# Designs tried in a protein design run: peptides against a protein of PDB entry 2N1D. Part 86

Target 1, 169 residues: chain A of PDB entry 2N1D
Amino acid sequence: EVKVKIPEELKPWLVDDWDLITRQKQLFYLPAKKNVDSILEDYANYKKSRGNTDNKEYAVNEVVAGIKEYFNVMLGTQLLYKFERPQYAEILADHPDAPMSQVYGAPHLLRLFVRIGAMLAYTPLDEKSLALLLNYLHDFLKYLAKNSATLFSASDYEVAPPEYHRKAV

## One batch from the design tools (peptide; made by RFdiffusion4, then SolubleMPNN)

Design b1_p19_6_s4
Fold by OpenDDE base, seed 2:
Structure b1_p19_6_s4 (fold): chain B 169 residues (1-169), chain A 19 residues (1-19)
Amino acid sequence: as target 1 above (169 residues)
Amino acid sequence: DEEEEKKKREEELKKKLEE
């Protein structure tokens, strides 16, 4: 199994996120004020500003692209709680061709890293490439942790309306 | 063991995502 370690600083957020959705019946506001694309772009720019070589910049861009791809593939089937399904269906109906990385934000992106390890286990990567990828993933997660105050907030959630609650549960 | 506990927590989170 490929292990992707979530920073300890972010683990409590995953629990809070779950609680907000599943227990408190809240929904993350969509479209996200800061979507996954924007977060990844900020990360890439952050890495570039640190004086990376051309080769390192290329690697960062590839990792960003990979994270985006995985997110867009996995969001609908792997990263949503049951209560969020009607919301997702509405998003698909209204924006059928929009990648979910342009709709969803940091909380759902963080959920990706809970599941991505299993997907990477089936990816044909040599040991060196996998290690490098994992290093970048962990680096990105550390970036999320560093910026968690601006990326993760309960204020981005709101209580679902009664009509939503009726169709969701 | 911290690693075992970490693994357990991650598995719990995975399970929560299945709900």
Scores: peptide ipSAE 0.190, ipTM 0.796, DockQ to the pose 0.000
Fold by OpenDDE base, seed 3:
Structure b1_p19_6_s4 (fold): chain B 169 residues (1-169), chain A 19 residues (1-19)
Amino acid sequence: as target 1 above (169 residues)
Amino acid sequence: DEEEEKKKREEELKKKLEE
């Protein structure tokens, strides 16, 4: 598979995220106060502010679009824990046409990068394109790590109510 | 080894998704 390296700063968060959901039976508050769309937009703006050339700016935009697309495709089928399924179903019922990148936030976005490597392995990309993509993905992950204090917080989770717990078991 | 342990943890995280 294609290896996507998660920054060491973010690996503990993946464990905490899992623990909050699966063991502590909490849910990430939805809709996210800062959704995936906004995170990607901030990243794009950050890259633009660093004096990118036109070609580099185009590449950043394409990468952002790609990440968004992958997230929206994979969220419902590959990025949720079982305990989150009822919440996801409710989101779909309430917002059937909304992309999940407008609903979910940083923790779920980070989960994407745990699984995206396997997806990229089956994507028809030449070696050069794949290498370029990986570079940008790693660059984005570094951005997430740099801003982790504002993007990842246990306070964004809430203990699921008893009625939800009964649905999720 | 630390690197092997890190890799193991990453693989475990992959398995935890959808569980």
Scores: peptide ipSAE 0.163, ipTM 0.789, DockQ to the pose 0.000
Fold by OpenDDE base, seed 4:
Structure b1_p19_6_s4 (fold): chain B 169 residues (1-169), chain A 19 residues (1-19)
Amino acid sequence: as target 1 above (169 residues)
Amino acid sequence: DEEEEKKKREEELKKKLEE
């Protein structure tokens, strides 16, 4: 399969995220204070500020668009824990036409990269294109790691109310 | 082996997400 390496700095967060949701029965506050769209925009701007050429800028934009698309496709079906399903249903009911990249934030975005490798394995990309994509994905993950103190915080989670627990059975 | 342990951890995380 296609291997997407998660930075070691972010692996503990994936565990904490899982623990907050599944064991501590907390929910990530939605809509996110900083949604996936804004994170990707910040990354793109960051890359542009680093002196990229027009071609590199185009590539970054394409990667950002791709990440956004994959996130929006996969969030509801592959990136949620069971306990989060009622919350997702509520979001869909309240915002049926909103892309999930405008609702969810960094923790769920990071979960994408746990699963995206399997999806890329079936994507018709030549070896060179795949390598380039992987390089950008890893670069983005490094960006997330660099900004992890700001992007990932347990304070963005809250204990689910009792009425939610009844729905989550 | 660190690489093997890394792979194991990632696989476990994958399993925790809804499929």
Scores: peptide ipSAE 0.191, ipTM 0.796, DockQ to the pose 0.000
Fold by OpenDDE base, seed 5:
Structure b1_p19_6_s4 (fold): chain B 169 residues (1-169), chain A 19 residues (1-19)
Amino acid sequence: as target 1 above (169 residues)
Amino acid sequence: DEEEEKKKREEELKKKLEE
């Protein structure tokens, strides 16, 4: 398995996220006020503003595109807790053609990096390419950590209504 | 060890996702 190191600052949030959903029976507010697409766009713009060359800009765009695709593929099958499944079903019904990166936000995006390492293990990348990709992924995670105060908040969650609890049983 | 606990929790979360 390919090791993707999550910044220590963000690991406690993963626990809080799990607790909010599974123990407190809350749901992340959807559609997200700041969706995955916007987060990735902000990251790309941030990198561009740092004086990157054209080649570096291209590489960042490719990484952003890759993260988006991985998220959209993995969200429904690997990144949700059981309690979130009814909500996901409703999202699919209401937004049948929308990629999940336009619906979900930072907490679910962070969950991707808990699982992405296993997926990368099956990706046909040479050692050099994999190392470069990992560097960009870690760079992005550092960006998330830097902006964690605005991206991760318990106030983005709300208590699920009683009727939802019945669906989740 | 706090680092070990965090690592353990991360692994547990991996298992909890999409059960």
Scores: peptide ipSAE 0.187, ipTM 0.809, DockQ to the pose 0.000

Design b1_p19_7_s1 (from b1_p19_7, 8 letters changed)
Fold by OpenDDE base, seed 3:
Structure b1_p19_7_s1 (fold): chain B 169 residues (1-169), chain A 19 residues (1-19)
Amino acid sequence: as target 1 above (169 residues)
Amino acid sequence: MEKLKKLTEKIIEVLKKAE
C-alpha cells in the first residue's frame, strides 16, 4: 500500500471536516471561494518564486496537473461523504461540464491525499519512482499546512436546510 | 484508473528528468 503522510497540523482538520458534515449536517459552501484550481496555481507560483530550475518548474507543473486530474476523477466517487451526495448531484446537474477542481476547495482537496495512495498503487512503480512522487506530494501537503489558516475554516460550511436533510439522510 | 495510471507514469518521467 502506498501511504501518503498527512501533516500532523492538518489531521485535526480532517476530523473537523468529517464532524461538520457527518455529525453537524453541514455542507461546504459551493462553489468554493478558493477552488482547487486556484490553490494549485498558487502553489505552482509559490514554487516558481522560490527560484527553481526550469526542469523543476516543469516537474511542479506536472505534479499540479496530476493532482488536479486525480481530484477531478476521484471527487465524485471516492472523496465525498454520503451526506454530500445530493449536493454533488446538484452541482453536476447545474454544471455538467465543469471540472470539480473549479467547484470544490481545500477540504476536499485534502481528502484526496487520504485516498490517493490506493490509486497510486495501481501504477506499478519502483521504490525510487514512488519515493520521488511522494516527495512532491508531501511538499504540496506541507504547503497546505503552511497556509492552513487561510485554506481551512469552519466558516466555509453552512447548515444544510431541512429539505436537504430529507434527501440526504 | 487506466488514465490515472498513464498520468502517473508521465509524471514520474517528468520528475526523473528534474532530478
Scores: peptide ipSAE 0.596, ipTM 0.944, DockQ to the pose 0.673
Fold by OpenDDE base, seed 4:
Structure b1_p19_7_s1 (fold): chain B 169 residues (1-169), chain A 19 residues (1-19)
Amino acid sequence: as target 1 above (169 residues)
Amino acid sequence: MEKLKKLTEKIIEVLKKAE
C-alpha cells in the first residue's frame, strides 16, 4: 500500500477541517479566496526561486500539474464529506466549466494527500520510482506545512444556512 | 483511473530525467 506521510503540523488541521464540516455543519467558503491553482503556482514559483536546475524546475512543474489533475479528478468523488455534496452541486451549476482546482482551496487540497496513496497504487511503480514521486509530494506537503498559517484557517469556513441543512441530509 | 495512471507514469518519467 502506498502511504503518503502527512506532516505532523497538518494532521491537526485535518481533524479541525473534519470537525468544522461534519460536526459544526460549516462549509468552506467557495470559491476559495486562494484556490488550488494559486497554491500550486506559488509553490512552483517558490521552488523556482530556490535556484533549481532546468530539469528540476521541469520536474516540479510536472508534479504540480499532476497534483492539479489528481485533485480535479478526485475532488468530487473522493475528497468531499457528505455534508459538502450539495455545495459541490451548486458549484458545478455555477461554474460548469471551471476545474475544481480553481474553486476549492487548501483544505481540500490537503485532503487529496490523504487519499492519493490509494490512487497511486493503481500505477505499477517500482519502489525507486514510487519513492521518487513520494519525495516530491512530501516536499509539497512540507511547503503547505510551512505556510499553514495563511493557508488553513477556520475563518475560511462559515455556518451553512438553514436552507442548506434541509438539502444536506 | 487509467487517465491518472498514464499521468503518473509520465510524471515518473520526468522525475527520473531530473535525477
Scores: peptide ipSAE 0.605, ipTM 0.945, DockQ to the pose 0.680
Fold by OpenDDE base, seed 5:
Structure b1_p19_7_s1 (fold): chain B 169 residues (1-169), chain A 19 residues (1-19)
Amino acid sequence: as target 1 above (169 residues)
Amino acid sequence: MEKLKKLTEKIIEVLKKAE
C-alpha cells in the first residue's frame, strides 16, 4: 500500500465536505467557479515564480499533467458519494466529451488524494522512485493547504431541490 | 489501470531526470 499523507489542515475539510453532501443533502455547484484545471495551472505558475530550475519546472508540469489524468479517470468511479451520482449523470449527458477536471473543483480534487495511494500501488515502483513521487504530491497538497481559505468553502454548496432527492440513491 | 500505470512510469522517468 502507498500512503499519501493529507495535511492536518485539510482533514477537517474532508469531514465537512462529507457532511454537506451526505447529511445535509447539498451539492457542490457545477461547473466549479474554479475548476481542477485552473487550480493545477495556478500551482504550476506558483512553482515557476519560486525560481525553480528548468528541469524542476518540467518535472512539476509532468506531475500536474499526471494529477489531472488521475482525476479524470477516477472521478466518476471512485471519488463521488452516492448522493452525487445523479448530478454526475446529468453532467455526462450534457457534456459527454468534457474532462471532469474542467467541471469539478477543489473538494473533489482533494478526495483524489485520499484514494490515489491504492491506485499507485498497481505500478511497481522501487522505494526511491515512490518516495520521489510522494514528495511532489505532498508538495502540491501543501499548496492546497496554504490556499485552503479560497479553495474550500461551504458557500460553494447548495441544498439539492426536491426533484433531485427523488432520483438520488 | 494500464493507462495509469504507463502514466505513472512516465512521471517517474521525468522526476528522476530532474534530480
Scores: peptide ipSAE 0.595, ipTM 0.943, DockQ to the pose 0.682
Fold by OpenDDE base, seed 1:
Structure b1_p19_7_s1 (fold): chain B 169 residues (1-169), chain A 19 residues (1-19)
Amino acid sequence: as target 1 above (169 residues)
Amino acid sequence: MEKLKKLTEKIIEVLKKAE
């Protein structure tokens, strides 16, 4: 299995996210105020402003597109806690043709990187190629850590209403 | 899985050219 290292600054957030949903029975407010598409766009623009070559810029764009696609594929089946399933079903009913990267935000995007390693293992890559990809993924995670104060907040969650609890039984 | 596999392979190809 491919190991993706999560920055130490973000590991506490993963615990808080889990606690908010599983223990406190809260839900991340959807649609996200800042969705995954927006976060990835900001990252790409951030990298562009650093004066990268055309090839490096193209590489970043490909990585961004890749992260987005992985997220959209994995969100519904691998990134949700059981308590979030009714909410996801409602989102699908209300937005059947919208990619989940336009609905969900930073917390769920971070969850992707906890699981993506196992998915990357399905692609037979040599050690050098894998290291190269991981470098870009780690760079993105570093960006998330740098902007964690604005991207991750418990105030983006809310207590699920009684009606939801009945559906989540 | 095949979809993501092809995606990853494409990304790797681009990343290598960028080096």
Scores: peptide ipSAE 0.598, ipTM 0.943, DockQ to the pose 0.677

Design b1_p19_7_s2 (from b1_p19_7, 8 letters changed)
Fold by OpenDDE base, seed 2:
Structure b1_p19_7_s2 (fold): chain B 169 residues (1-169), chain A 19 residues (1-19)
Amino acid sequence: as target 1 above (169 residues)
Amino acid sequence: LEKIKELTLKIVEVLKKAE
């Protein structure tokens, strides 16, 4: 197993996210005010402003592109709680050609990093390669933690209407 | 899973070149 360490600052949010949806029967409002694409773009710009070399900038861009693709591949099948399935179906119906990175936001992006480790374990990487990848992923997670006050808020959730409960399992 | 594997290998190749 590949262990992706979640910053301590973000662990309470994962619990709150789970609680809001599974216990309080709330839904994250979609489309997100700040979607995954914009978060990744902000991160890339942040790294650029730090004075990185061209090669490092290129690497960051590739990591951003990779995270985006990871998210788009995994969102529908790996990152949703059961209660969120009807909402996802509605999104697909309304936005059939839109990548989910343009619809969902920070909470679901953070869930990616809870799940990605197990999938990365199936890739034959040597220890140095794995460490290198993890360093970049951890760097991004540190960025999320640093900006957590603006990226994660319970106010982005709302109580699902009664008709939704009839759809949800 | 195969898609994730392919993506990961691609990313790692780029990261190595940047070091």
Scores: peptide ipSAE 0.669, ipTM 0.957, DockQ to the pose 0.721
Fold by OpenDDE base, seed 4:
Structure b1_p19_7_s2 (fold): chain B 169 residues (1-169), chain A 19 residues (1-19)
Amino acid sequence: as target 1 above (169 residues)
Amino acid sequence: LEKIKELTLKIVEVLKKAE
């Protein structure tokens, strides 16, 4: 398994996210007020403003595109707690052609980085290539940590209605 | 999983060129 280091600042949030959904039976409000696409766009713009070379900017854009695609591929099958599955089904029914990066937000994006490491292990990368990729992923995670106050909040969750509980696992 | 693999290889290729 490939270890993707989650910033220490964000580890407590992962616990809170899990608690809000699994124990408190809340749901992240969808569609997200700030979706994954927007977060990635802000990151790309942030990196651009830091005066990177053209090649580095191109690399960041590629990483952003990659993270987006990772998320869209993995959200439905890898990133949801059981309690969230009815919500996801409703989203698919209402927006069958919308990428999930336009629907979900920061908490689910962070979950991607908890799961992506195991999947990256199946890619035949040499050590230097893996380290290079991880450096970019970690850089993005640092960005999330720096902006955690605006990206992660329990107020973005809401108590699921009784009707939902009857459908949920 | 195969999709992730292909994406990763593509990304890494770009990242190497940027170094």
Scores: peptide ipSAE 0.665, ipTM 0.957, DockQ to the pose 0.716
Fold by OpenDDE base, seed 1:
Structure b1_p19_7_s2 (fold): chain B 169 residues (1-169), chain A 19 residues (1-19)
Amino acid sequence: as target 1 above (169 residues)
Amino acid sequence: LEKIKELTLKIVEVLKKAE
């Protein structure tokens, strides 16, 4: 398995996110006020403002596009807790053609990096290539940590209504 | 897994050229 290091500052958030949903029976409000697409766009612009060569800028854009696609592929099958599945079904019914990166936000994006390592292990990359990719992914995670105060908040969750509990397993 | 693999290979190729 490929190890993707989560910044220490963000690890407590993963615990809080899990607790809010699984123990407190809350749901992240959807559609997100700040969705994955916007977070990635802000990151790309942030990197651009730091003064990069054209090649480095192109690389960042490709990483952003890749992260977005990783998220859209994995969200429904890999990143949701069981309690969130009815909500996801409602989203699919209401927005069947919308990519989930336009619906979900920072908490679910962070969950991606908990899961992506195991899947990257199936790609035949040499050690140097893998290290290169991980450097970019870790750089993005550092960005999330730097902006954690604005990206992660328990106030973005709400108690699931009684009708939801009746539909949930 | 195949989709993730394809995406990863594409990204890495670009990253190598940027070094």
Scores: peptide ipSAE 0.664, ipTM 0.957, DockQ to the pose 0.724
Fold by OpenDDE base, seed 5:
Structure b1_p19_7_s2 (fold): chain B 169 residues (1-169), chain A 19 residues (1-19)
Amino acid sequence: as target 1 above (169 residues)
Amino acid sequence: LEKIKELTLKIVEVLKKAE
């Protein structure tokens, strides 16, 4: 298995996120005020402002595009708790052609990195290539940790209405 | 899973060129 290390600063948030959804029966407000696309764009601009070479800038852009696609592929099938399924169904019905990276935000993006390691294990990569990829992914996670105060907040969740509870398992 | 594999290989190719 490929191990993607989550920064220690963000691990408590994963617990809070789980608690808000599964125990407190809350839902992340959708569409996100700051969606995954925006977060990735901010990261890319952040890296650009650091004075990186053109080659490194191109690499960052590729990683951003990759993370976005990872998220869009995995959100519906891998990243949702059961309680969130009705909400996801409503999103699909209302916005069938919108990528989920334009709908969901930081908490769900962070969940991606909990799951992506197992998926990457099926890709035949040599040790150096894997380390290289992980370095970029970890760099992005470090960015999330640095900006965690603005990206992760319980105030972005709200109690699901009674009608929703009847739909959810 | 195949999609993830393809994406990963593409990303790695670009990253290697940037080194």
Scores: peptide ipSAE 0.669, ipTM 0.957, DockQ to the pose 0.721

Design b1_p19_7_s3 (from b1_p19_7, 8 letters changed)
Fold by OpenDDE base, seed 4:
Formats: C-alpha cells, sequence, structure tokens
Structure b1_p19_7_s3 (fold): chain B 169 residues (1-169), chain A 19 residues (1-19)
C-alpha cells in the first residue's frame, strides 16, 4: 500500500470528524460554506503568490485538478460514514449532475487522503513518479494543516433531525 | 480503481513534464 502521511496537526481533526458524525450523530452542513473547489482554488492561488515558476504553477494546477477528480470519484463510495449515506442520497437527488467537490468541504477532502493511498497502489508507477506525486499531495496536506483553524470547525456540523436518524440507523 | 489509475497516470505525466 502507498502511504500518504497525514500531518500530525490534522490527525486530531480526523478523530473529531469521526466523533461528530458517528458518535454525536451530527452532519456536516451541506452545501459546504467553503467547498472543495474553493479550497483547491485557494491553494493554487497561494502557491502562485509564492512566486513559483510557470512550470511549477502548471504542475500545481494539474495536481489541483487531479485531487478534485479523485475526490469526485471516491466521495460516494469510499469517504462517507454510514450515517452520512442518507444525506448523500438527498444531495444526489437534488443535484444529480453536480460534482461533489462543489458540495462537500474540508473534512471530507481530508478523508480522501486517508483512503487514496490504497488505490494509488494499483497504479503502475515507478518509485520516482510515485514520490513526485506524493510530494505534491503532501504539500497540499501541509497547506491544509497551516489553514486548519479556518478549514476545520465543529461549528460546521449540526445535529441531525430525528427523522434523519430513522433513515440512517 | 480503473478511474483512479487513469487519473493518476495523467497527473504523473504532467508532473514529469513540468520538471
Amino acid sequence: as target 1 above (169 residues)
Amino acid sequence: LEKIKELTLKIVKVLEEAL
């Protein structure tokens, strides 16, 4: 398996995220106030502001596009807790053609990096290519950690209504 | 898995070209 290292600063959030949903029966507010698309855009702009070369900027843009696609492919089948399934179904019903990167936010995006490694292992990449990709992914994760105070908050979750509980459990 | 594989190969190709 390909290991994607999650910054230590973000690991407590993964626990909090799990607790909020699985134990406290809360749901992340959807559509996200700051969705995955906007987070990725901010990252790209941040990298651009650092005075990177054109080639590096181009690479970052492609990584952003890639992460977005990863997220959109994996969200529904790999990144949701069981309790979140009815919410996801509602989103699909209301917005069947909308990419989930426009609906979900930072917590679910972070979950991607917990799961993506196992799937990357099935891609025939040599060590150099894999390291290159991982470097960019880790750089993005460092960005998430740097901005964790604004990206991750329990206030973005809300207690699910009783009628939701009947559907989820 | 196949979709992820395809995406990854595309990304890596671009990243390598950007070096």
Scores: peptide ipSAE 0.615, ipTM 0.945, DockQ to the pose 0.741
Fold by OpenDDE base, seed 1:
Structure b1_p19_7_s3 (fold): chain B 169 residues (1-169), chain A 19 residues (1-19)
Amino acid sequence: as target 1 above (169 residues)
Amino acid sequence: LEKIKELTLKIVKVLEEAL
């Protein structure tokens, strides 16, 4: 499979995220206070402020749009722990037409990059093209790492109520 | 997988043109 390197600074967060959900039976508060759409928008603006050429700006915008679509395609089937499925079902019932990039936040976005590599392997890209794509994805991950203090917090999770546990069993 | 493939090809095309 295609290897997407997660920054070392973010790997502990993936463990904490897993622990909060699976062991502590907590849920990420939805809708996110800062959703995936806003994170991607901030990234695009950040790149623009760094003095990119028109072509590079266009490329960044395309990558942002692509990451958003990757997320929206994969969230429901690939990125959720079993304990989160009732919450997802409730979100779908309440917001059937809303893209999940407007509901979920940084932790779930980071999970995308754990899973996307295996799916990218099915695209017939030559080594140079794949490296080019990975460079942009890694650049975005570096951005997440730089802003990890504001994007990732255990305080965004809460203990699931008893009624949720009854639905989740 | 097909959707991911289509998205990826689209992105790569733009990235290559931006070089």
Scores: peptide ipSAE 0.616, ipTM 0.945, DockQ to the pose 0.722
Fold by OpenDDE base, seed 3:
Structure b1_p19_7_s3 (fold): chain B 169 residues (1-169), chain A 19 residues (1-19)
Amino acid sequence: as target 1 above (169 residues)
Amino acid sequence: LEKIKELTLKIVKVLEEAL
């Protein structure tokens, strides 16, 4: 398996996220107030403001596009807890053509990086290429960690209504 | 998995060109 290192600062958020949904039966409020698209856009702009070369800017933009697509591909099948499935179904029914990167936010995006490593292991990359990709992914994760105070909050979750609980459990 | 593979290969190609 390809090891994608999650910053230590973000690991507690993964635990809280899991607890909020699985144990407290809460749901992340959707659509997210700050969706994955906006997070990635902010990251790209952040990198641009750091004065990178044109090539590096191009690379960052491609990584952003890639992360977005990773998320959109994996969200529905890989990133949801069982309790979240009805919510996802409702989202699909209401917005069948909307990319999930426009609906979901930072917590689910972070979950991507927990799962993506296993997926990347199936890609025929040499060690150098893999390291290169991981460096960019880790850089993005570092950005998430730096902005964790504004990106991750338990207040973005809400207790699921009784009718939801009955159909989800 | 196939989609992820394709995306990854595409990204890596771009990243390598950026070096």
Scores: peptide ipSAE 0.624, ipTM 0.947, DockQ to the pose 0.718
Fold by OpenDDE base, seed 5:
Structure b1_p19_7_s3 (fold): chain B 169 residues (1-169), chain A 19 residues (1-19)
Amino acid sequence: as target 1 above (169 residues)
Amino acid sequence: LEKIKELTLKIVKVLEEAL
């Protein structure tokens, strides 16, 4: 499959995220205080402030739009642990028309990059095109790593109430 | 999967044009 390399700084967080939800039975607080849309917007603005050319800015905007769409397509079916399913159902009921990029935050966004590689393998890209795409995706991941202290925190999770446990069988 | 494929092709096209 297509190899999307996760920065070493973020790999421990994936383990913590898994542990918080699956072992400690906690839930990420939703709606996120900083949702995927805002993270992507901050990234785009960050790239713009670096003095990139117009072409590079256009490319970054396209990548941002693409990542957002990837996330919105994959969140419900590919990125959730079983324990999170009832929460997702509640979100859908309360916000049926809202894209999940406006609800979920950095931890779930990071999960996207764990799964996206397998999906990209089904797209007929030549080596150069694939490398080009991966360069942009990796650049974004480096941004997440750079800002990991503010984006990833166990304090964004809460112990699920007993009523929730009854739903999450 | 098809949606991801379509999105990817679109993104790559734009990225190539930006080179």
Scores: peptide ipSAE 0.623, ipTM 0.946, DockQ to the pose 0.746

